# Designs tried in a protein design run: peptides against a protein of PDB entry 5VZU. Part 183

Target 1, 271 residues: chain A of PDB entry 5VZU
Amino acid sequence: GRTLEDIFHEHMQELILMKFIYTSQYDNCLTYRRIYLPPSRPDDLIKPGLFKGTYGSHGLEIVMLSFHGRRARGTKITGDPNIPAGQQTVEIDLRHRIQLPDLENQRNFNELSRIVLEVRERVRQEQQEGGHEAGEGRGRQGPRESQPSPAQPRAEAPSKGPDGTPGEDGGEPGDAVAAAEQPAQCGQGQPFVLPVGVSSRNEDYPRTCRMCFYGTGLIAGHGFTSPERTPGVFILFDEDRFGFVWLELKSFSLYSRVQATFRNADAPSPQ

## One batch from the design tools (peptide; made by RFdiffusion4, then SolubleMPNN)

Design b2_p25_7_s2 (from b2_p25_7, 7 letters changed)
Fold by OpenDDE base, seed 3:
Parts: sequence; structure tokens; C-alpha cells
Structure b2_p25_7_s2 (fold): chain B 271 residues (1-271), chain A 25 residues (1-25)
Amino acid sequence: as target 1 above (271 residues)
Amino acid sequence: MDFTEVPDLPLNTTPPKLPVPLSGA
């Protein structure tokens, strides 16, 4: 039977051929669009901007990393035969940290898979619960018919009643030690290794990571057919490097900051 | 701009962004 490797090899050849056809066919008909860099915010995990991906058959990929509150997004600046430019190649949930095990257990793909799938189920539960709260609030705008009804007047009376004594029960205020959310120690990075059987383009990836988060990656067939989100791990190495583990694909993509300065790339101030 | 030619991956090393064909077992 065809191995997974044979299927991947055949598809890689097709991707290269498609890329060659597209680049050769449109060589004289390039449409340029200005891209603005996202503004940096104080709460951004790292400086947003352009990152160079070492990604597969696609060669050089450019991804824009941006932050949107508790979410980060990787947007493709370079398209490929599967995923066009402007698509969100990765979405990262900064609420859902992935805790990597020790270096020995990091080599076990099944352990990483377990951890990621447990986080995926929590994310699904939170989305279902938040969907129910938004649904119940809309029901009660029944049209209150403005019935006008009338004036009547009446009167009186005064009654007094008296006494009940205030019992002084001096319950001591139990110090609710607010568990100070320990500011996420930007601590010493943890040792990092890819699981056995995860394909990396280059073995030259950082062997220490700062933080990991749950995320989803966009996958599709040629011509953006059957696009779907697959689970993965966003790995922050440093200010200039991050990775993404595509769990279902058993692959790793490394992204490095583009060090080029771009003039007039700042977003126009909202007037 | 050091476009270090990221050497062409040997074809064998990067799974496509395809849905893993459900192994029709």
C-alpha cells in the first residue's frame, strides 16, 4: 500500500509543480498590495510583525504575527497553492497555556497529543457554555403593549409596629487571601525538544522555550479546498522566534522575525 | 536583505497542509 510518506512525497511534488506554474504564469501580472504592520500594545506577548517561516515545499513563507486581546494570529503574507495570502494560517489562544513535560516525556508524541487534546476539549466546552449565555438574554423583548389604565386615588393608614433587637454577631472577616495570580514568571526557559516522529525542516531549532499555548492551524487541499482548523502548539522561543507544532500533520514550522525595517509601514492612525 | 536561500527541503521532509487522508482501514 502507499505509505504516508509516499502520499506526502507525491503531494510535495504536486505543490512544487503548482507553485512553479503559478509563478511562471503570473510573472508579468503582479498585483501589489500595501501591508501595514500592526501597532504594538503593552500586553502583547512579543512585538507583532513579520516572521519568516521555514515551511515545507512552500519555501520561504512570510507570516504577520498580530495580537487581539487573549488571541494571537499568524496571517499569511505569502500564499501557496493550498492557503492563499491573507488567510490566518495559525490562531493562538493565549488563555490556554500548554505545559510541556520534562525533556524525556517531550520526546513522546502521544504525551504531547494527550495534553493538546485535553486543552482542545476545554476550549470546546468554554465555547458551548458562552454560547448558551448569549442565547438566553434575547428572549424577553416581548412588546409591552402600552395599556393606558386609569387614575384612582385612595388614602390612609399609619400603623406603628416596633421592636426587633439588632444582634451584634461580630463575624471576623476571614482574610480571603486572593491567590495573587503569580505574574507569569517570564522565568528561565524550559528545555525543549520535538517529539519523535514530528518532522522538522531543520534540526536547528531553539532547544529552550519560554511559553507554549494551544492553537489551531489552517490546512486545505489545492485551490483552498476543504479548509479546516487542526489542533497544534504555539511555542514561543524568544522575542524573535516562535514555532508551531501541527499535531495531526506531525510537523513543526519555525518562524523567525524579519529584521528588515520598513518605511511607511505603520498603520494610518484612525482618523 | 540576506535572503539566505533556505535550501529546498528534500521533498521527503515536510508533510503537506493536507488533511491527513483518513487511513481507510
Scores: peptide ipSAE 0.020, ipTM 0.537, DockQ to the pose 0.070
Fold by OpenDDE base, seed 4:
Structure b2_p25_7_s2 (fold): chain B 271 residues (1-271), chain A 25 residues (1-25)
Amino acid sequence: as target 1 above (271 residues)
Amino acid sequence: MDFTEVPDLPLNTTPPKLPVPLSGA
């Protein structure tokens, strides 16, 4: 049988060949679109912008990180044989924080898998519930009931009745102070290690992370065939570095901020 | 603009982002 190594070599040869063919096709009609940097907002988890990713066989990738309320998006600026430029390679749900276990249990892929799949199920439930509320709100276009006539101003009278019984019972409503979950101190990074069996192109990844979130990554066949979203973990290391664990692929992608200053890269103000 | 050439790390180790078609052999 073909070894896993043989399959990897064959696939690598195919990707190199596809890249070679694509780069050798000088006769391609290329459409250029200007890219603008997303505007920074005060509530953005980090400054939005361009990040350099490493995806093994895909080589060097550029991703635009942007924030959209309680969601973040990684948009491919560079395409690959599977996923074209302009696609959302990652979608992060900033509502669904992932708490990593201790460093010993972080090495266990099955533990990370369990945590991520539990969060995935919660996200799925919330999407089903929110879909029902949006459906019911449209149904009560009740019929335009006919304007009933302005019925007259009957004036009737002031009856006084008095009785004053004073019953005291001062049941103290126990203020169940919903313990506002203290915003988990965003400041102290936790020790971070990749699970055993998660492939990283670079073993030189940050060994401390600030926070993690549930996310989905886009995967597809060559030519963007059968595109699907797979569960993963967005890992914020610092202001300039984030990672994504592709759970089903057992792979890790590190992204580092592009430290280049771009002239006129700011989005035009919405007129 | 220091494009630090991340050296072309040998392509060998990253699993394909493709579902390997389980060709049942």
Scores: peptide ipSAE 0.020, ipTM 0.532, DockQ to the pose 0.070
Fold by OpenDDE base, seed 2:
Structure b2_p25_7_s2 (fold): chain B 271 residues (1-271), chain A 25 residues (1-25)
Amino acid sequence: as target 1 above (271 residues)
Amino acid sequence: MDFTEVPDLPLNTTPPKLPVPLSGA
């Protein structure tokens, strides 16, 4: 039978061949488009901009990170055989923070999977509820003609009665010490490890993370066939590094800021 | 199309962005 190594080697060869075919077919007709860096906003989780990532066999990829209120977006600047340039490789919901467990339980893929799937279900419920409110609000504009409903009557119902017994029992109010949610110390990253079975190209990833959020990643076949959004975890390490755990793929992608300064890359001010 | 489980690729190999359709021969 073919080994997992054989299947992997064949797939790597296919991706290299496809990448070669795509690069070689277009040798004579390159179209250049100017890319503008998104403006930074005070409420942005980190400075928006270009990040370099690796999708394993696809090699080096460039992604633009941008913020859109309570959403973050990774847009492909470089295409690959599966997903063309301009597609949103990741979409992050900044409303739905992922709380990672302790370092011991972070090694358990099933625990991470449980946490992510519970958040995915909450996101689905909120989308259904918001869809129902938008639907019901249009139906009620029917002019309710005010028919004068009639005068029905008086009934008197009655009186009684008395008794007073005084029982004193002074049960002491047990001081429910509200466990003050220790304000998550805003400055110190929590210990971070990938779950067992999650593949990373390099073991050189940050071992502390600042924040995690629910997100979805775009996956597709060669030539952008059957594109779908899969659940994942956005991991903010620092101002210059983030990761994405592709839950269904059991894979991790690390993204690092492109340190190049671009002259005249600022978006024209909206006139 | 049976999305056959992407086999756990060796630690040094990031899985493809799609399950390779295992050609069921």
Scores: peptide ipSAE 0.021, ipTM 0.507, DockQ to the pose 0.038
Fold by OpenDDE base, seed 1:
Structure b2_p25_7_s2 (fold): chain B 271 residues (1-271), chain A 25 residues (1-25)
Amino acid sequence: as target 1 above (271 residues)
Amino acid sequence: MDFTEVPDLPLNTTPPKLPVPLSGA
């Protein structure tokens, strides 16, 4: 049977050949589009911008990280044979923090899988509940039949009805103990290790992370066939590094900030 | 900015994003 090494070697040869074909075919017909860096906001988890990522056999990819309220997005600047450029490779839900266990339990892939799948089910429930509230609110705009109110002119008089004193019904406000959401302590970095059986291109990843969030990654067949969202974990290491664990693929991608300064890459101010 | 208009890469050739098997050296 083909070994995993044979499959990897064949796949790497195909990827290199495809990259060569694409570069050679498009060399004469390159459409250049200006990419603008997203503006930084005070509430952004880290500075948005360009990151270099590793997708195992696909080699080096460029992803733009941007923030959209309680969501973060990784958009492909470089395409691959599965997912074209411009596609959102990762979507991060900043409302759904992942709490990693201790280092011993972090090595257990089944424990990480359990935690991620429990968060996925909560996200699905919230989407169903919010879908019902939005559905019921639209149902009551029945067309108000504009009955043509007839023009009756009646002039009647100014009667001075009397001073009804409002009773002081002193309803005691029940102390709804608002469970004080403990402010998410800007967490001291916790020790980090990949689960056993999660593949990384390099063992050189940060061994301390700041925080983790639930997210989804885009996967597809060749030529963007059957695109789907797979569950995963966004791992913030520092201001310049994040990772994504592709849960179903048992793969880890490391992303590092592109340190190059780009002149005139700022988005034009919205006029 | 919707980047959807990047020309589709030719459809035909590369297996789905499989995790790189760690070559156990």
Scores: peptide ipSAE 0.020, ipTM 0.490, DockQ to the pose 0.178

Design b2_p25_7_s3 (from b2_p25_7, 8 letters changed)
Fold by OpenDDE base, seed 5:
Structure b2_p25_7_s3 (fold): chain B 271 residues (1-271), chain A 25 residues (1-25)
Amino acid sequence: as target 1 above (271 residues)
Amino acid sequence: MDFTEVPDLPLNTTKPKLPVPLSGS
């Protein structure tokens, strides 16, 4: 029978062949698009820019990390047979921090899965609530047929007298306990380990992380068939490294900053 | 650049890049 190694080798050859076919077929039709680095903002979680990642068999991938208010995005700079360049491979919700448990419980995939799915449900509820407020506002522009209501005469309402005693209704200000956004403890990272059964290409991943956030990853079949967003965890290790745990895929992708300085990579100032 | 090849699922799986678990044999 075919060994797993034979199947892997054949699959790798097929992926290389696909990449070669795509590259060779488009060689004469390559439209070069200039990529601009996103501007850095003071409120950005880390400096935006190019990151190199390794996930799947497609080898080295380049992703642009950018920040959009309370959201971060990883945009594919390198396409693969499943997901073309320009797609958002990861979308991170910076409103939804994930607290990793202790190192012992981090080994439990089911515990991570529980935490992520609870956050996913909150995100879904917030999206539904925000969708209802936007929906109710449009319904009431029924055509007001302007029936000319006849001018009923202004009856002179009589001068009612004076004695409004001010009732001191001491409405206790209900302490809206603003759930204090615990300041991102920018201090000591927490110990980090991948859950058992999460596949990593490299066991040499950072064993300490600064913070984690809920996110979604884009997955698709070959030729970008049946694209869907799956839940995951964005893991910030440091200024130059982040990871993404693909929950449903039971995989981890490590991304490291591209240290190359690109001249004239800044977006042109809006004239 | 050490491209440690990670086993892929056969292309006949219409499913997205599932990182094939390295079945440690």
Scores: peptide ipSAE 0.019, ipTM 0.541, DockQ to the pose 0.072; fails the geometry check
Fold by OpenDDE base, seed 2:
Structure b2_p25_7_s3 (fold): chain B 271 residues (1-271), chain A 25 residues (1-25)
Amino acid sequence: as target 1 above (271 residues)
Amino acid sequence: MDFTEVPDLPLNTTKPKLPVPLSGS
């Protein structure tokens, strides 16, 4: 039977061959596009910019991180055989924070899966409710022709009855001590470990994270075939590092800021 | 940015993106 090693070796040979075919197709035509860094906003979770990451077996990839209100986006600057350049490799919902459990429970992939799938279901419900409100708002502008429908009249009466008994029972108001959600201490990162069975290229990932959010990652076959969004976790480690856990793929990608200063890379001011 | 100029990949395979780096032994 094919070993797992044989399957990986064949896949790497295929990736190398595909990369060779792509590079060879451009031997006579190089198109250069200027990329601008997204402007930083005060409400941005971290400074937007270029990050270098590992995307499974595809090697080193460059992603632009940008913020769009309550969403963050990772856009591929480098393509791979599955996902071309310019595609949104990750989309992060900054409304849906993921609280990681303690270190013992973080090692359990099923616990992380449960948490992510619960958040995915909430996101789906919110999308359905927002779709219904947008649908119902268009239907009501039918002109209510005021037809004066007529006067019909009747009837009637009755009557009874009385009784009064006053029962006192003074049930004490149980002080529902609203468990004050301890303000998540914004300053101290929590201990972080990958679940058992989640693969990382580098064992040298940060062992402390600041916060996590629900997100989706783009996957496809070679040639960008059957592209789909899969659930995952965006993990903010620090100002210069974030991760993405691909839940269905059981993989982790680490992204680190490109420290190169680019002259004149600022977006032109919106005139 | 419209990246529509990324040429179509000449080799379409049904193989999904493999998440696992080859652990270099």
Scores: peptide ipSAE 0.025, ipTM 0.524, DockQ to the pose 0.148
Fold by OpenDDE base, seed 3:
Structure b2_p25_7_s3 (fold): chain B 271 residues (1-271), chain A 25 residues (1-25)
Amino acid sequence: as target 1 above (271 residues)
Amino acid sequence: MDFTEVPDLPLNTTKPKLPVPLSGS
């Protein structure tokens, strides 16, 4: 039978050939776009910037990681036969932390799948609830025809009525100590292993992770056909490394910070 | 850093972007 490696090699050769055909057909039609580094904010999970990824058959990819409040985004800087440059390859929800089990249970793909799908359902519910609140507020301002109804004047009456003593019931406001979600200690990283059956191009991935979050990855056919978002896990290893587990694809992508310093890569200050 | 935009690839192949080939069961 074909090994996973044989299928991988054939798919790599096909993608290289496609890339060659395109680069040769569009000879001298290369558009260069200046890319600015996203500004760093003090609340950013890590410094934003360029990361070198290895997708399975696509070889070297460059992704820009940026932060947008409670969301992070990986934007493709390098296009591939499926997803062009400028597309959001990953979207991370920093509100939805993934808690990985112990190292023994991390080897179980079904356990990771359960955890991710439970979070996906919560995200879906929150989107439905937030969609309902935005819909009801456009109540009928029917045009109140201001009919000018007239002046009538009357009159008197005085009446007195009585005493009722307000009882002092000083119900102590029980301090609902809102359990301040303890800012998840930037604690000692937890042991990390890929689930059995999740393919990585390189077994040289960090064996300790800091934090994990729910996210979605973009997949498409060649020519960006039928683009869809699949569930996954963003794994923060350290300041310079993150991963993404593509749940449905049973694959892992490792991203490492590009250490090259770019002169004049800062976004122009908004004038 | 100047990146070459890879133009939209007109190839209607039904092959999804697989970070790794799915081992077809």
Scores: peptide ipSAE 0.023, ipTM 0.533, DockQ to the pose 0.200
Fold by OpenDDE base, seed 4:
Structure b2_p25_7_s3 (fold): chain B 271 residues (1-271), chain A 25 residues (1-25)
Amino acid sequence: as target 1 above (271 residues)
Amino acid sequence: MDFTEVPDLPLNTTKPKLPVPLSGS
């Protein structure tokens, strides 16, 4: 049988050949589209912008990180043979924080897998419930052609006022001990390690993370065949670095902010 | 940040984004 190594070697040869074909076909009419950086908002988890990452067998990838209320999105600026430019390579649900265990249990891939799949199921349930509420709200706009039946004058039945004095039973309001929402320690980084068997291209990843969130990553075949979303973990390291753990792929991608200043990269103000 | 300092990451270790169908031997 073909070894895993043979399959990887064949796939790498194909990717190199495809890259060579694409780079040699620059004689084709290139369509340029201007990219605008999203405006920064005060509530953004970090400053939105361009991030440079390594994604699987693909070379350098540029992703634009943007914030959309309780969601973040990574949009591919660079295309690859699998996923074209402009696709959302990652979608992050900022409502669904992933709490990493201690460092010992973080090394266990099955523990991370359990945590992520439990959150995935909650997200699926919330989507079904919200879909039902949106569906039921539309069903009741049947056109009530309420023909105006004439208002017959109903008579003024009199206001009898009896004085009943019900008693003072002073039931003590039991102290609802408001479970002190432990202030989200937004500031203290937690120790971070990749699970055993998760491949990173760079072993030099940050060993401390600020926050983790549930997310989905886009995967596809060559030519964007059979695109699907796989569960993963968005890891915020700092203002300039984030990662994504591709759970099913058992891989980690590190993204670092592009420190280049772009002139006129701001979105035009909506007139 | 020079775009050149992405070391030539050894091509071999990165799983294809494709689920390579495990052709069962």
Scores: peptide ipSAE 0.027, ipTM 0.540, DockQ to the pose 0.064; fails the geometry check

Design b2_p25_7_s4 (from b2_p25_7, 8 letters changed)
Fold by OpenDDE base, seed 4:
Structure b2_p25_7_s4 (fold): chain B 271 residues (1-271), chain A 25 residues (1-25)
Amino acid sequence: as target 1 above (271 residues)
Amino acid sequence: MDFTEVPDLPLNTTKPKLPVPLSFS
């Protein structure tokens, strides 16, 4: 039978051939779009920016990581035969932390799968509940036919006087200022290992991670056919490295910050 | 960093003149 390595090699050759064909046929038809780096915010999990990743069988790609409140997004800067540039390759829910087990249990793919699928179900429930609240709030604006009720002139009833009864000083019990949950302390790094049977392009991934979150990755056939979102785990290693475990694909992508400084890459200030 | 290693496909690919046989067998 073909090995996974043989399949990967054949697929890489096909991708190289496709790239060669496209670059040779469309050399004169390239449309360039300026990309702006997202501004950094104090509440961003790490500095937003460009990351180089190994995307399964597709080799190297460039992804822009950006933060949107409680969500992070990886946007493809480079396209591939499956997923064009500008697509959100990963969407991360920063409300749904994944707690990794100990190193022994991290080797068990079924344990990781269980944890991720439980979080996926919670996310689905929250989306259904929030969809119902947003739906019920819109339904009750039936058109109030403003029947013009005629202005009856209600008479001036007189100004009775100033009885100054002293209000008792009811000491309201001090509002227990709900201790603002300290922004989850940049978690002490925990030992990290990929589950057995998760494919990595190399074994040279960080063996310690800071935090993990639930996320979804975009997968598609060639020509962006049948695009779907698959569950996964976003793994923050450090300020310059993150990973994504594609649960259903049993694959891991490592992303490393592009250390190049880009002049004039900042978004124009909204005038 | 040499960006040449990244397969950047043009977004608006008209049909390739050469059919690449996409055999996911």
Scores: peptide ipSAE 0.007, ipTM 0.496, DockQ to the pose 0.134
Fold by OpenDDE base, seed 2:
Structure b2_p25_7_s4 (fold): chain B 271 residues (1-271), chain A 25 residues (1-25)
Amino acid sequence: as target 1 above (271 residues)
Amino acid sequence: MDFTEVPDLPLNTTKPKLPVPLSFS
């Protein structure tokens, strides 16, 4: 039978062939579009900009990271045979922080899967509740003033009775020691390891992360066939590095900031 | 920003959905 390795080798050959066909068909007709860097805001999690994906055999993957209030977005600048340029490869919900367990439990893929799927269900519930409020707000066409039908004067039924004594039972106030949520020390990253069975191309990923968030990643077949959003974890390592764990694919993607300074790459101020 | 979709070559591949090109070590 074909081994998994044979299937993978054939798949890689096909991806290379597809990339060659795509590049060769456009060799004589290139359209250039100016890319502007997203404006930086004080509330941005890190400086927005261009990041290089370390996806190897397909070459250089460039993603633009941008912030949109409580959401972050990774937009493909380079296309691949599955996902064209301009698509949102990752969408991050900065309202839904992922708390990683201790380093021992981080090695358990099922534990990470549980945590992510619990957050996914919360996001789904919030979307359903917000959809209901938007739906019900249109239905209150004001009740037409139905004329006041006259008040019939129904009767006075009566007055009983007095006594029950004041039992003084002085229940001691149990000091609910509110476990002070130790302010997550904003400065020291937590130890980080990929779960067992999550594939990383490079074993040289940061072993400390600042914070993690729930997100979704775009996946597709060749030629952008059947695109869908899958759950994942955005991992902020530092100002210049982030990762994405593709939960269903059991894969990890590392992104590093493009250190090139682009002159005049700022978006024109909206007049 | 309307990124002009790179015209999809109609490669009818029934292959697995991927977020990015697979790297085999």
Scores: peptide ipSAE 0.019, ipTM 0.551, DockQ to the pose 0.153
Fold by OpenDDE base, seed 3:
Structure b2_p25_7_s4 (fold): chain B 271 residues (1-271), chain A 25 residues (1-25)
Amino acid sequence: as target 1 above (271 residues)
Amino acid sequence: MDFTEVPDLPLNTTKPKLPVPLSFS
């Protein structure tokens, strides 16, 4: 039978051939689009910008990281035979932090899978609940053509009664100190290791991470066929490095900031 | 910003949906 290595080798050869055909076909018809860097905000988890990922057969890929309130997005700047340029390769929910276990339990893929799938179900519940509140409000503006029925003058009736006493009891309002979620101290990062059976192209990944979040990655067949979102973990290592664990694929992608400075890369200020 | 969708070649390959080639090390 074909080994996994044989299948991988055949797949790599095909991807190289597809890339060659693609580049050769478009050699005389290149369209250039200006890319603007996302504006940085004070509340951004890290500085937005361009990151380089290394995907097996595709070589160096460029992803733009941007922040959109409680969401982060990785947008492909370089396309591949599966996912074209401009697609959101990763979408991160900054509301849903992933707590990694201790270093021993981090090696267990089933433990990571459990944690991620529990968060996925919470995200799904919140989306269902928020969808119900938006639906009920629109229905009731039926046109009440209420005709003006005439004013009958009904009478005065008068009476009566009495006194009930002023009970004083000054119950102090207990200050429900809303436990302000202490901004998670940007403390020393926790030890990090990939689970056993998660494929990494490079074993030279950071062994310490700052924080993790739930996210989804985009997967597709060649020619962007049957695109779908798969659950994963966004791992923030530092200001210049993040990773994504593709849970269903048992793979890890490392992204490093592009250190090149770009002139005139800022978006024009909205007038 | 809508990036230009670079039209990938419509290759109807029945190959597994991999966002990233699994580098089998």
Scores: peptide ipSAE 0.019, ipTM 0.562, DockQ to the pose 0.156; fails the geometry check
Fold by OpenDDE base, seed 1:
Structure b2_p25_7_s4 (fold): chain B 271 residues (1-271), chain A 25 residues (1-25)
Amino acid sequence: as target 1 above (271 residues)
Amino acid sequence: MDFTEVPDLPLNTTKPKLPVPLSFS
């Protein structure tokens, strides 16, 4: 049978060949597009902008991170053999925070899988419920005829009534001590480690994360064949670094902010 | 923003959706 090394070597050769074909055949047909940076909003989880990511053998990629209410989006600025430029590589649901377990249980891939899949089912349920409410409301626009019924002015009247007495009954309100939901300490990073069997291109990833969210990643075959969204975890490390765990792929991608300043990169004001 | 598709050229490669080489440990 083919060894794992043979499969890896063949895959690497194919990626190199594809890159060579793209660069050698289409170098003269490059369409350049101006990229505008998304404006920063006060409610953005971090400053939006360009991030450099590493996808195993694909090398260095550029992703634009942007915020859209309770969603974040990673859009590919550089394409790869699977996912072309302009595609949304990751979609993050900022409503669905992932709580990572302790550092010992974070090493268990099955525990992370359980947590992510439970959140995925909640997201599916919420989408089904919201779809039903939108369907029933459209039916009843029957043409209500315009009947002009008239202006009656009714004016009445002032009345009085009285003094009702202050019955004392001193029923002790049992102090239902509302367990004050301790404000989730948004500020303290938690220890972070990749689960055993999750591949990273580099072992030099942050060992502390601020927060995690449910998200989906786009995967496809070569030439963008059969594209699908797979479940994953967005990991915010700091203002300049985030990760994505591709759950089904057992892979981790690290993204770091591009520190380059771009002149005239601001989006034109909406006219 | 119309990120109009740069069509990745149809390389007739039937090979799998995995953007990451499976690091076989």
Scores: peptide ipSAE 0.017, ipTM 0.539, DockQ to the pose 0.168

